# Peptides against a protein of PDB entry 3ZN8, part 41

Target 1, 125 residues: chain A of PDB entry 3ZN8
Amino acid sequence: LEEYDKIQKKMEDVMEGKGKLTLRDVYAQIIALRKMGPLSKVLQHIPGLGIMLPTPSEDQLKIGEEKIRRWLAALNSMTYKELENPNIIDKSRMRRIAEGSGLEVEEVRELLEWYNNMNRLLKMV

## One batch from the design tools (peptide; made by RFdiffusion4, then SolubleMPNN)

Design b2_p15_3_s1 (from b2_p15_3, 9 letters changed)
Fold by OpenDDE base, seed 4:
Structure b2_p15_3_s1 (fold): chain B 125 residues (1-125), chain A 15 residues (1-15)
Amino acid sequence: as target 1 above (125 residues)
Amino acid sequence: DEERRRALLELIASL
């Protein structure tokens, strides 16, 4: 709970323009969520999600859990500098990360695109 | 093998 609260506070600080979201922050959040149990349990603990989103099927939960696992493999294959400043990740770095994580380059690109989109949204708040 | 070697060198250089 304390680790989760620290991550939530950091996300609030980023939304208030007091910080920037990094891939290290994303990593920490994913790890904290996984400590709460399977994605099904995590989703049950998010207030309002069951109202805004249809209850995911068991198959959708498995797909989501696998995607999180793959993104963790990519994040674990990044250097500290890449995690703190993902903008330095060029095509050569993406290829290295993909090879190190056993992922396709496209999956690493998808993670980076998601991060970039999220960081843009947070800067608009 | 050459691609793996290149990836390893890039990893080491990026640490």
Scores: peptide ipSAE 0.019, ipTM 0.564, DockQ to the pose 0.020
Fold by OpenDDE base, seed 3:
Structure b2_p15_3_s1 (fold): chain B 125 residues (1-125), chain A 15 residues (1-15)
Amino acid sequence: as target 1 above (125 residues)
Amino acid sequence: DEERRRALLELIASL
């Protein structure tokens, strides 16, 4: 909960143009969510998700949980500098992260694209 | 704030 509150405050700062969401913040958020239990339980605690998204099947939840696990492996393979400033992650860094995490380079690209989209979304809301 | 949290979590769930 404390890490969650720190992330929320940082998101507020980003929304005010005072900061940037980093992959370190993403990592902390994923860890906080996982401490709440399986993804299925976490999703049940999100008000309005059931209105905006179809209720995921059990198989979709398992796929999502596995994807989060893979992203954690990628994040754990990043340097502090990469976590704080993901924009420095070039092709060589992506390859190193992929090899270190047992992922395809494309899965690392997907994580980075998601992060970029998230930062854009947070600036618009 | 809560809607922003929802959007973040929805984006994570849409992975």
Scores: peptide ipSAE 0.095, ipTM 0.649, DockQ to the pose 0.458
Fold by OpenDDE base, seed 1:
Structure b2_p15_3_s1 (fold): chain B 125 residues (1-125), chain A 15 residues (1-15)
Amino acid sequence: as target 1 above (125 residues)
Amino acid sequence: DEERRRALLELIASL
């Protein structure tokens, strides 16, 4: 319970621009989104998304939900140190994570690239 | 604050 409360507070600090987004924060957010229900229901609760993005087809929603499940498998295969500081993930760590999650190394790389891009965007906002 | 939250959610939802 105390660890959960610390993660929630850190997520709030990151959203307020007072903290650095980590993969642990990403993991917590994905879990929170999944508790809201299927990706289709999540999208309905995001104000302005329907203005910025075309309404995804049911098949596109299924693909997105599968990709999120794969990324969760990768995140579950990371150490606490890797989740807290993803910049330490080298080629050897990336391969271990891929093997442990049953993913291709390229899928793990895509997650890390997405995280890096997210951190760049959050610095601009 | 809400814009950062939205950006994070939108990017996760766009996967």
Scores: peptide ipSAE 0.099, ipTM 0.648, DockQ to the pose 0.506
Fold by OpenDDE base, seed 2:
Structure b2_p15_3_s1 (fold): chain B 125 residues (1-125), chain A 15 residues (1-15)
Amino acid sequence: as target 1 above (125 residues)
Amino acid sequence: DEERRRALLELIASL
């Protein structure tokens, strides 16, 4: 709970323009959420999600949990410099991360695209 | 442990 609160506060600071979301922050957030239990329980603890999103099927939850595990493997295969500044991740770095994590390069690209989309949204707030 | 991991990843990234 304490780690989760620290991450929420940091996310608020980022939304207020006081910081930048990094992949290190994403990593810390994923770890904190996983400490709360299975993805199904985590989603139940997100206020308003049950009102805005249809309750995912059990199969969708399993797929989402596997996706999170794969993203954690990618994040664990990144250097600290890459985690702090993901914009330095070129094709060579993506290939290394993919090989080190046992993922396809496309999956690493998808993680980076998701991160870039999140940063774009945060800049609009 | 994290520093060692980082050093290894940086080495691999330099190849």
Scores: peptide ipSAE 0.020, ipTM 0.587, DockQ to the pose 0.027

Design b2_p15_3_s2 (from b2_p15_3, 10 letters changed)
Fold by OpenDDE base, seed 3:
Structure b2_p15_3_s2 (fold): chain B 125 residues (1-125), chain A 15 residues (1-15)
Amino acid sequence: as target 1 above (125 residues)
Amino acid sequence: DDERRRALLELIASL
């Protein structure tokens, strides 16, 4: 619990807009969104989202909120070095993160794949 | 910055 709080504080302090997205930036953004309320309220504040995406069903919002909670558990189980440079996360680190977060290794892998895909897209913009 | 933030939010919303 104390390690989680230290990780969380480190993640909050360093939203420095260096043009490379890190998992720290992802975490800080998720926390900022959660402070705005349920995912449904957050989506209502995104201009143009209702034009680009069909309005999510209540069940889709619940699934998305649960996935975010799981990803936060994984992020809370990462070291600061892993959050800053996710590319160092090998199979051993993934297993540790999964065990520490109560997730399957596949769910941690999915988070990392998502991050890698996002970081590729953000480099094209 | 705002566009990247929107893209991140949209992608999180698409999870």
Scores: peptide ipSAE 0.104, ipTM 0.660, DockQ to the pose 0.466
Fold by OpenDDE base, seed 2:
Structure b2_p15_3_s2 (fold): chain B 125 residues (1-125), chain A 15 residues (1-15)
Amino acid sequence: as target 1 above (125 residues)
Amino acid sequence: DDERRRALLELIASL
């Protein structure tokens, strides 16, 4: 609970424009959410999600949980410098991360694209 | 703050 609260406070600081969301922050959040249990339980703890999003099927939850596991493998294969500054990740770095995590380069690219989209969204809100 | 937090959680959940 204390780690989760620290991560939430850091998210609030990032959202207040006091910082930039990094992949280190994403990693910490994923780990905190995973401590709450399987993806199905995590989704149940998100207020208003059941009103705004259709309840995912059990198969969709399994796919989402596998995706999170793959992204954690990619994040674990990144250097501290890459986690803090994902924009330095070039094609050579993406290939190294993919090889180190047992992922396709396309899956690493998808994670980085998601992160970039997240940062764009946070700038608009 | 809560709306941004919700948007982030929803985006993580939409993975």
Scores: peptide ipSAE 0.111, ipTM 0.660, DockQ to the pose 0.469
Fold by OpenDDE base, seed 4:
Structure b2_p15_3_s2 (fold): chain B 125 residues (1-125), chain A 15 residues (1-15)
Amino acid sequence: as target 1 above (125 residues)
Amino acid sequence: DDERRRALLELIASL
């Protein structure tokens, strides 16, 4: 509970523009959510999700859970410096992360693109 | 704040 509350507070600080979202923060949040159980249970604990998103099918939940597992593998293959400053991740680093995680380079690129898009949105707000 | 937090959580959950 204390670790979860610390992660939540840090996310709130980032969302208030008091911090920078890093991949370490993303990792910590994913792990905190995963501790609540399967993706289906996680989604049930997100207020308003059922209003904004159609209830995902069981197959969509499995696909999403697999994507989370893959992204966690990529994140676990990153150095602390890369997690803290993803902008240093060049083609050589992406290839190393992909090899270390058993992913395609394109999947690592997709994670980084997602992060960059999120960080842009969070800065605009 | 809660809407932004929800959006981030939703996006993480919608992976």
Scores: peptide ipSAE 0.114, ipTM 0.662, DockQ to the pose 0.391
Fold by OpenDDE base, seed 5:
Structure b2_p15_3_s2 (fold): chain B 125 residues (1-125), chain A 15 residues (1-15)
Amino acid sequence: as target 1 above (125 residues)
Amino acid sequence: DDERRRALLELIASL
């Protein structure tokens, strides 16, 4: 509960433009979501989602669940320093993370690009 | 709560 409350407060600070989203925050959030159950169950607990997003097909939910699993494997293969400061992840680190997670280097690059895009969007809010 | 839900939705929608 205390760790959850710390994650919430940090997420609020980031959304208010007072904080920086890290991959550690992303990891913690994904783990919190997975504790709620499958992605389908998580989506059902979000009020207003059915207004903003079309109801995903069962196949789309499976693809999303598999992508979350792959990203967790990548995140679990990162060092604490990389999770806190993803900008230090060079080509050598990306290759190590890919090898450790059983992913392609391109999939690790996609995760980092996604993170960079999210962090840019959060700075504009 | 609503901002967290939005951030979570944005996270999921961007996966």
Scores: peptide ipSAE 0.108, ipTM 0.654, DockQ to the pose 0.394

Design b2_p15_3_s3 (from b2_p15_3, 10 letters changed)
Fold by OpenDDE base, seed 3:
Structure b2_p15_3_s3 (fold): chain B 125 residues (1-125), chain A 15 residues (1-15)
Amino acid sequence: as target 1 above (125 residues)
Amino acid sequence: DSRRRAALLQLIASL
């Protein structure tokens, strides 16, 4: 819970233009969420989600858990410098991360694209 | 509380 509150504060600071969300912040968020249990339990902690979204099937939850596991593998294969400044991740670094994590380069690209989109959204609020 | 939901929804929307 304390780790999650630190990440929320970091997101608030980014929204206020006082900082930048890093992949280290993303890593900490994923770890904090996983400490709450399986994705099914995490979803239960979101008031109103079950009203706006159909209850995910067990298979959809398994797919989501596998995606989180893959992203953690990618993040664990990154250097501290890459986690703090993902913009330095070129094609060579991306390939190394993919090979080290057992992922396709496209899956690493998807994580980086998501991160870039997240930072863009946080700056628009 | 709304911001916690938004961040978690954004994570979920990316899965």
Scores: peptide ipSAE 0.139, ipTM 0.703, DockQ to the pose 0.366
Fold by OpenDDE base, seed 2:
Structure b2_p15_3_s3 (fold): chain B 125 residues (1-125), chain A 15 residues (1-15)
Amino acid sequence: as target 1 above (125 residues)
Amino acid sequence: DSRRRAALLQLIASL
């Protein structure tokens, strides 16, 4: 709970323009959410989600769980410097991360693209 | 609270 609150406060600071979301923050958030249980339980803890979003099918939940597992493998294969500043991840670093995580380079690229999109969205709110 | 929920929803919706 304390780790979750620290992450939430950091996300608020980023939304206020007081910081930058890093992949370390993403990693910490995923781990904190995992302590709450599987994606299905996490979704149940979000008030109003069942009104705003269709309830995911069991297959959609399995796909989401597998994607999170793959992204955690990629994040675990990153250096501290890469987690703090993902913009340093070039093609060579991306290949190393893919090889170290047992992922395709495209899956690592997708994670980085997602991070970049998320960091843009958080600056617009 | 609403901003925290929105950020979490954005994270989840983008997975």
Scores: peptide ipSAE 0.137, ipTM 0.704, DockQ to the pose 0.415
Fold by OpenDDE base, seed 5:
Structure b2_p15_3_s3 (fold): chain B 125 residues (1-125), chain A 15 residues (1-15)
Amino acid sequence: as target 1 above (125 residues)
Amino acid sequence: DSRRRAALLQLIASL
């Protein structure tokens, strides 16, 4: 609970333009959510989500769980410097992360592209 | 609660 409150406060500081979202912050948030159980249980803890989004099928939940597991494998294969500053991840680092995580280089690229898009959106707020 | 919900929705929308 205390770790979750620290992550929330960090996300608030980023949304207020007082900080930068890192992959370390993303990792900590995913781990905090995983402590609540499978993605299906996490979704049940979001009041009003069932009004805004159709209830995911069991197959969609399994796909989402697998994507989270793959992203955690990539994040676990990163160095502390890469987690704090993902912009240093070149083609050589990206290949090492892919090999270490058992992922395709394209899947590591997708995670980094997502992170870059999130940082762009957070700068527009 | 509202900020927790927004952060979770952003993570889910990105999966």
Scores: peptide ipSAE 0.121, ipTM 0.682, DockQ to the pose 0.357
Fold by OpenDDE base, seed 1:
Structure b2_p15_3_s3 (fold): chain B 125 residues (1-125), chain A 15 residues (1-15)
Amino acid sequence: as target 1 above (125 residues)
Amino acid sequence: DSRRRAALLQLIASL
């Protein structure tokens, strides 16, 4: 609960433009979500989601859970400097992270692209 | 609660 409140406060600070979202913040959020249970249980605890989004199929939930596991493997293979400043991740670092996590380089690139898109969206709010 | 939901939804929608 205390970790979740720290993550929330950090997300609020980022949404207010007072902070930068890092991959460390992303890692902490994924861990907090996983402490709530499988993605299916997390979605069930979000009131109104079933009104705004079609209920994901069981197969879509499995795909989402596997993607989260792969991204956690990539994040666990990053250095503290890379987690705090993902912009330093060049092709050599990306390859090392992929090899260390058992992922394709493209999956690591997808995570970094997602992070960059998310950080852009949060700056527009 | 609404901001927590928005952050979670943004994370999930981006998967």
Scores: peptide ipSAE 0.129, ipTM 0.690, DockQ to the pose 0.371

Design b2_p15_3_s4 (from b2_p15_3, 9 letters changed)
Fold by OpenDDE base, seed 1:
Structure b2_p15_3_s4 (fold): chain B 125 residues (1-125), chain A 15 residues (1-15)
Amino acid sequence: as target 1 above (125 residues)
Amino acid sequence: ELERRRALLELIASL
């Protein structure tokens, strides 16, 4: 419980531009999402989402859940140092993570590109 | 709770 509250506070600090997002923070959010249940249930708990986004089809929800599962497999194959400092992940580390997770190197690259893009956006806010 | 939901939304919207 205490570690969870620390991660939530860190995520709030990151959202306020006071902190740095890590892949450990991403991992914690994916675990939190899974504890809430299927994406359909998560979306139901967000006021105004149905006004801002079209309700995703059941097939779109399944695709999203599969992508989350794949990203979780990649994150589970990372070292603590890689989760805290994803910028150390070179081509050799990326191949090891892909092999350890049963993913293509391109899927691991996509996760890292997403993380980099998110950190760029958070620095502009 | 709202910030957690927002972070989860940002994650989902980026997938």
Scores: peptide ipSAE 0.103, ipTM 0.646, DockQ to the pose 0.380
Fold by OpenDDE base, seed 4:
Structure b2_p15_3_s4 (fold): chain B 125 residues (1-125), chain A 15 residues (1-15)
Amino acid sequence: as target 1 above (125 residues)
Amino acid sequence: ELERRRALLELIASL
């Protein structure tokens, strides 16, 4: 419970513009999500999702679950300094992360681009 | 709870 409350508060602080999102924060949230069970089970616990989004097909849930698994592999291959400040991830670091995670360099780039876009959006709030 | 769910949804929707 205390770990979940810390993650929640950190996200509230970021959404209020009181902080910056890091890949460590992303990692913590993905782990918290995974502790709730498979993505299908997590989605079932979100009230109103079935009203706002078409119920994902079982195949879409599997694709999403695999994407989460791949992103976790990338995040687990990052150093603490990279997780706290993803902007230091150059081409050499990105290649190392890809090799360590068994991912393509492009998949690691996609994660970093997503993070950069998310962090831009959060700075506008 | 709602903000956590929203953050998780935003994460999932961004995958």
Scores: peptide ipSAE 0.095, ipTM 0.643, DockQ to the pose 0.385
Fold by OpenDDE base, seed 2:
Structure b2_p15_3_s4 (fold): chain B 125 residues (1-125), chain A 15 residues (1-15)
Amino acid sequence: as target 1 above (125 residues)
Amino acid sequence: ELERRRALLELIASL
């Protein structure tokens, strides 16, 4: 519960432009989501999603859950320094993370690109 | 709670 409140507060601070989203924050949010149950159950708990987005197929939910598992494997293979400052992750670090997580380097790159896009969006708010 | 749900939605929508 205390970790959850810290993550929520940090996310609020980031949304207010008072902080920077890190991969540690991403990791913590993914763990928090997984504690709510399968992605299908998480989506059902979001009011208005069924009005704004087509209900994902069962196959799309399975793909999304597998993607989350892969991203968690990558995040678990990162150092604390990398999680706090993902911008230090060069090609050598990406390769190490990929090898340590059983992922392709391209999948690690995709996670980092996603993170960079999220930080760009948060800076526009 | 709403901001968290929004952040989670943004995370999910970006997967």
Scores: peptide ipSAE 0.105, ipTM 0.648, DockQ to the pose 0.384; fails the geometry check
Fold by OpenDDE base, seed 5:
Structure b2_p15_3_s4 (fold): chain B 125 residues (1-125), chain A 15 residues (1-15)
Amino acid sequence: as target 1 above (125 residues)
Amino acid sequence: ELERRRALLELIASL
């Protein structure tokens, strides 16, 4: 219960712009979005997305959904310590995560790069 | 707050 309350509070702080986004926060958001249905339905619920992104083709939606599935496999192969502080993920950890998720090391690297870029953008907003 | 949520969702959608 106390751990759950800490997670909720941290999520609120991140959502309020006061906290650092972690891969655990990303994981929780991806799971929450997947409960809304396929990626196509999720995109329809994002106000202003149609202004910033062209309407994706059906093939692009399938590619995006498969990418999310692969990233969830990587996230499920991470330790809680890695999810909370992704900066500790060295080459050895990255290889372990790749092997555990059935991904290439380059795909795990891409997820970490995306996370770093997202954290930079969210600090500007 | 809403803008940060939007930015996160847009980034996830742009995967």
Scores: peptide ipSAE 0.101, ipTM 0.651, DockQ to the pose 0.513

Design b2_p15_4_s1 (from b2_p15_4, 10 letters changed)
Fold by OpenDDE base, seed 2:
Structure b2_p15_4_s1 (fold): chain B 125 residues (1-125), chain A 15 residues (1-15)
Amino acid sequence: as target 1 above (125 residues)
Amino acid sequence: DDERRSALLRLLAEF
């Protein structure tokens, strides 16, 4: 709960233009969410959202958990500089991260694309 | 705040 509150506050600060979301923040968020249980359970604890969101199937939860596990492997293979400044991750860095994490380069690219999309959306809100 | 929080949570659900 304390880690989750820290992440929420940081995301609020980013939405207010007072900060930058980094892959280190993404890492901390994934760890916090995993401690709280499946994303469906986390969403059920949010007043008003548990009624509006379709409960993912057990198979969708397993797929999501595996994807998160792969993204954690990629994040664990990144340098501190890459985690703080994901925009420095070029093709050579992506290949190194993929090799170090046992992932395809495309899976690392997908993580970075997701991060970039999220960081764009947070700046628009 | 609640709408921003909800948008953020939706974005997180797109994981």
Scores: peptide ipSAE 0.078, ipTM 0.632, DockQ to the pose 0.408
Fold by OpenDDE base, seed 4:
Structure b2_p15_4_s1 (fold): chain B 125 residues (1-125), chain A 15 residues (1-15)
Amino acid sequence: as target 1 above (125 residues)
Amino acid sequence: DDERRSALLRLLAEF
């Protein structure tokens, strides 16, 4: 709960234009969510999500959990400098991260695109 | 082997 509150506060600070979301923040969020239990339990505890989103099937939950696991492998293969400033991740760095994590380069690209989109959205609010 | 070696060398060069 305390780790989750820190992450929420960080997201609020970023929305207020204080600092930026980093991949380190993303890593911390994923770890905090995993400590709460299976993704199915985490989603059940998000107020309003069960009302606004169709309850994902068990198979969709497994796919989502596998995707998160793969993204964690990518994040664990990044340097501290890359985690703090993902914009330095060029094609060479992406390939290294992919090789180190056992992922396709496309999966590392997808993570970075997701991060960039998220960080853009948070800055527009 | 060459790609793994190149990846390792790149990793080491970043530390």
Scores: peptide ipSAE 0.035, ipTM 0.566, DockQ to the pose 0.019
Fold by OpenDDE base, seed 5:
Order: structure tokens, then sequence, then C-alpha cells
Structure b2_p15_4_s1 (fold): chain B 125 residues (1-125), chain A 15 residues (1-15)
């Protein structure tokens, strides 16, 4: 609960433009969420959101779990400097991360693109 | 709404 509250406060600071979301924050959040189970079940308990979120099929949950596992492998292959400042990840670093995680370079690129899109979205909300 | 924001952030962290 305390770790979750720290993540939430940092996310609030980012949305208010007082902070920056890092891949370290993403890692901590993924670990916290995996302890809670499928987020779709958590979101169904939030008033007004359960009506708007489709219940994922069992196959969609397995695909999502495999994606999270792959992203955790990539994150575990990053340095602390890369986790705190992902914009330093060049082609050479991206290849090293892919090799270390057993992923394609394109999968590592997808994670970084997702992170960049997330940071853009958080600045607009 | 802070609750809706928190829920959106949680959803976005799963993908």
Amino acid sequence: as target 1 above (125 residues)
Amino acid sequence: DDERRSALLRLLAEF
C-alpha cells in the first residue's frame, strides 16, 4: 500500500507538470499491479468506469500478461541511468537491451514509443 | 476528476 501511494503521488505530480514519469516508475507500477491481479477487475470496482471498459477475454488476458512479462525483461536489462532517463537510449543501447532480454529490437522500440506517448498524454490531461 | 485520472494511469500502465 505504501509503495502504491508513492507511485500514485508521483503520477499526480507528473499530471500537474511538477514531475516526469520514468521507466523506473513504470517498473514499480507493473510490479504493484501484478500483485493486485488483472487491472480490468480493479477498474470494474471504480464507479463509472466499469460500464466503459470491456471485460477482456481469457485469451486477451494471457496476451496482456505475456506483453507485461516481455516488458519486464526489457526493463530488467536496462541500467539505472536508462530507467531514470529513457531518452538516452540510442540504437546501440536498444540492441543491447534486446539481446539481454531475448527480445527483438522492435519490441524494445515499442516499449519506448509507448513510454513517450504516455508522457505526451499525461501532459495533456 | 482525480479518481478518473488515477484509473486512466493504472490502465495505461498495463499496456
Scores: peptide ipSAE 0.090, ipTM 0.637, DockQ to the pose 0.380
Fold by OpenDDE base, seed 3:
Structure b2_p15_4_s1 (fold): chain B 125 residues (1-125), chain A 15 residues (1-15)
Amino acid sequence: as target 1 above (125 residues)
Amino acid sequence: DDERRSALLRLLAEF
């Protein structure tokens, strides 16, 4: 719970323009969420989400858990500098990360695109 | 504050 709250606060700080979200923060969030238990339990504790989103099917939860596991493999294959500054990840770095994680380059690209989109959205709010 | 937190959590849940 403490690690989850710390990352939430950091994301709030980024939304307020007080900080930058990094892939290290994403990593820490994923680890915190996994320690809280199954993704189903995490989603149930999100205020308002259980009211607005249909309860994900068990299959959707499994797909999401697998995606998170794959992203963790990619994050574990990144250097500290890459985690702190994801914008330095070029095609060569992306390929290395993919090879080191057993992922396709496209999956690493998807993670980076998600991060970039999230960081853009957080700056607009 | 709570609404922003909820929006953030939704974004995280979209993966």
Scores: peptide ipSAE 0.075, ipTM 0.628, DockQ to the pose 0.412

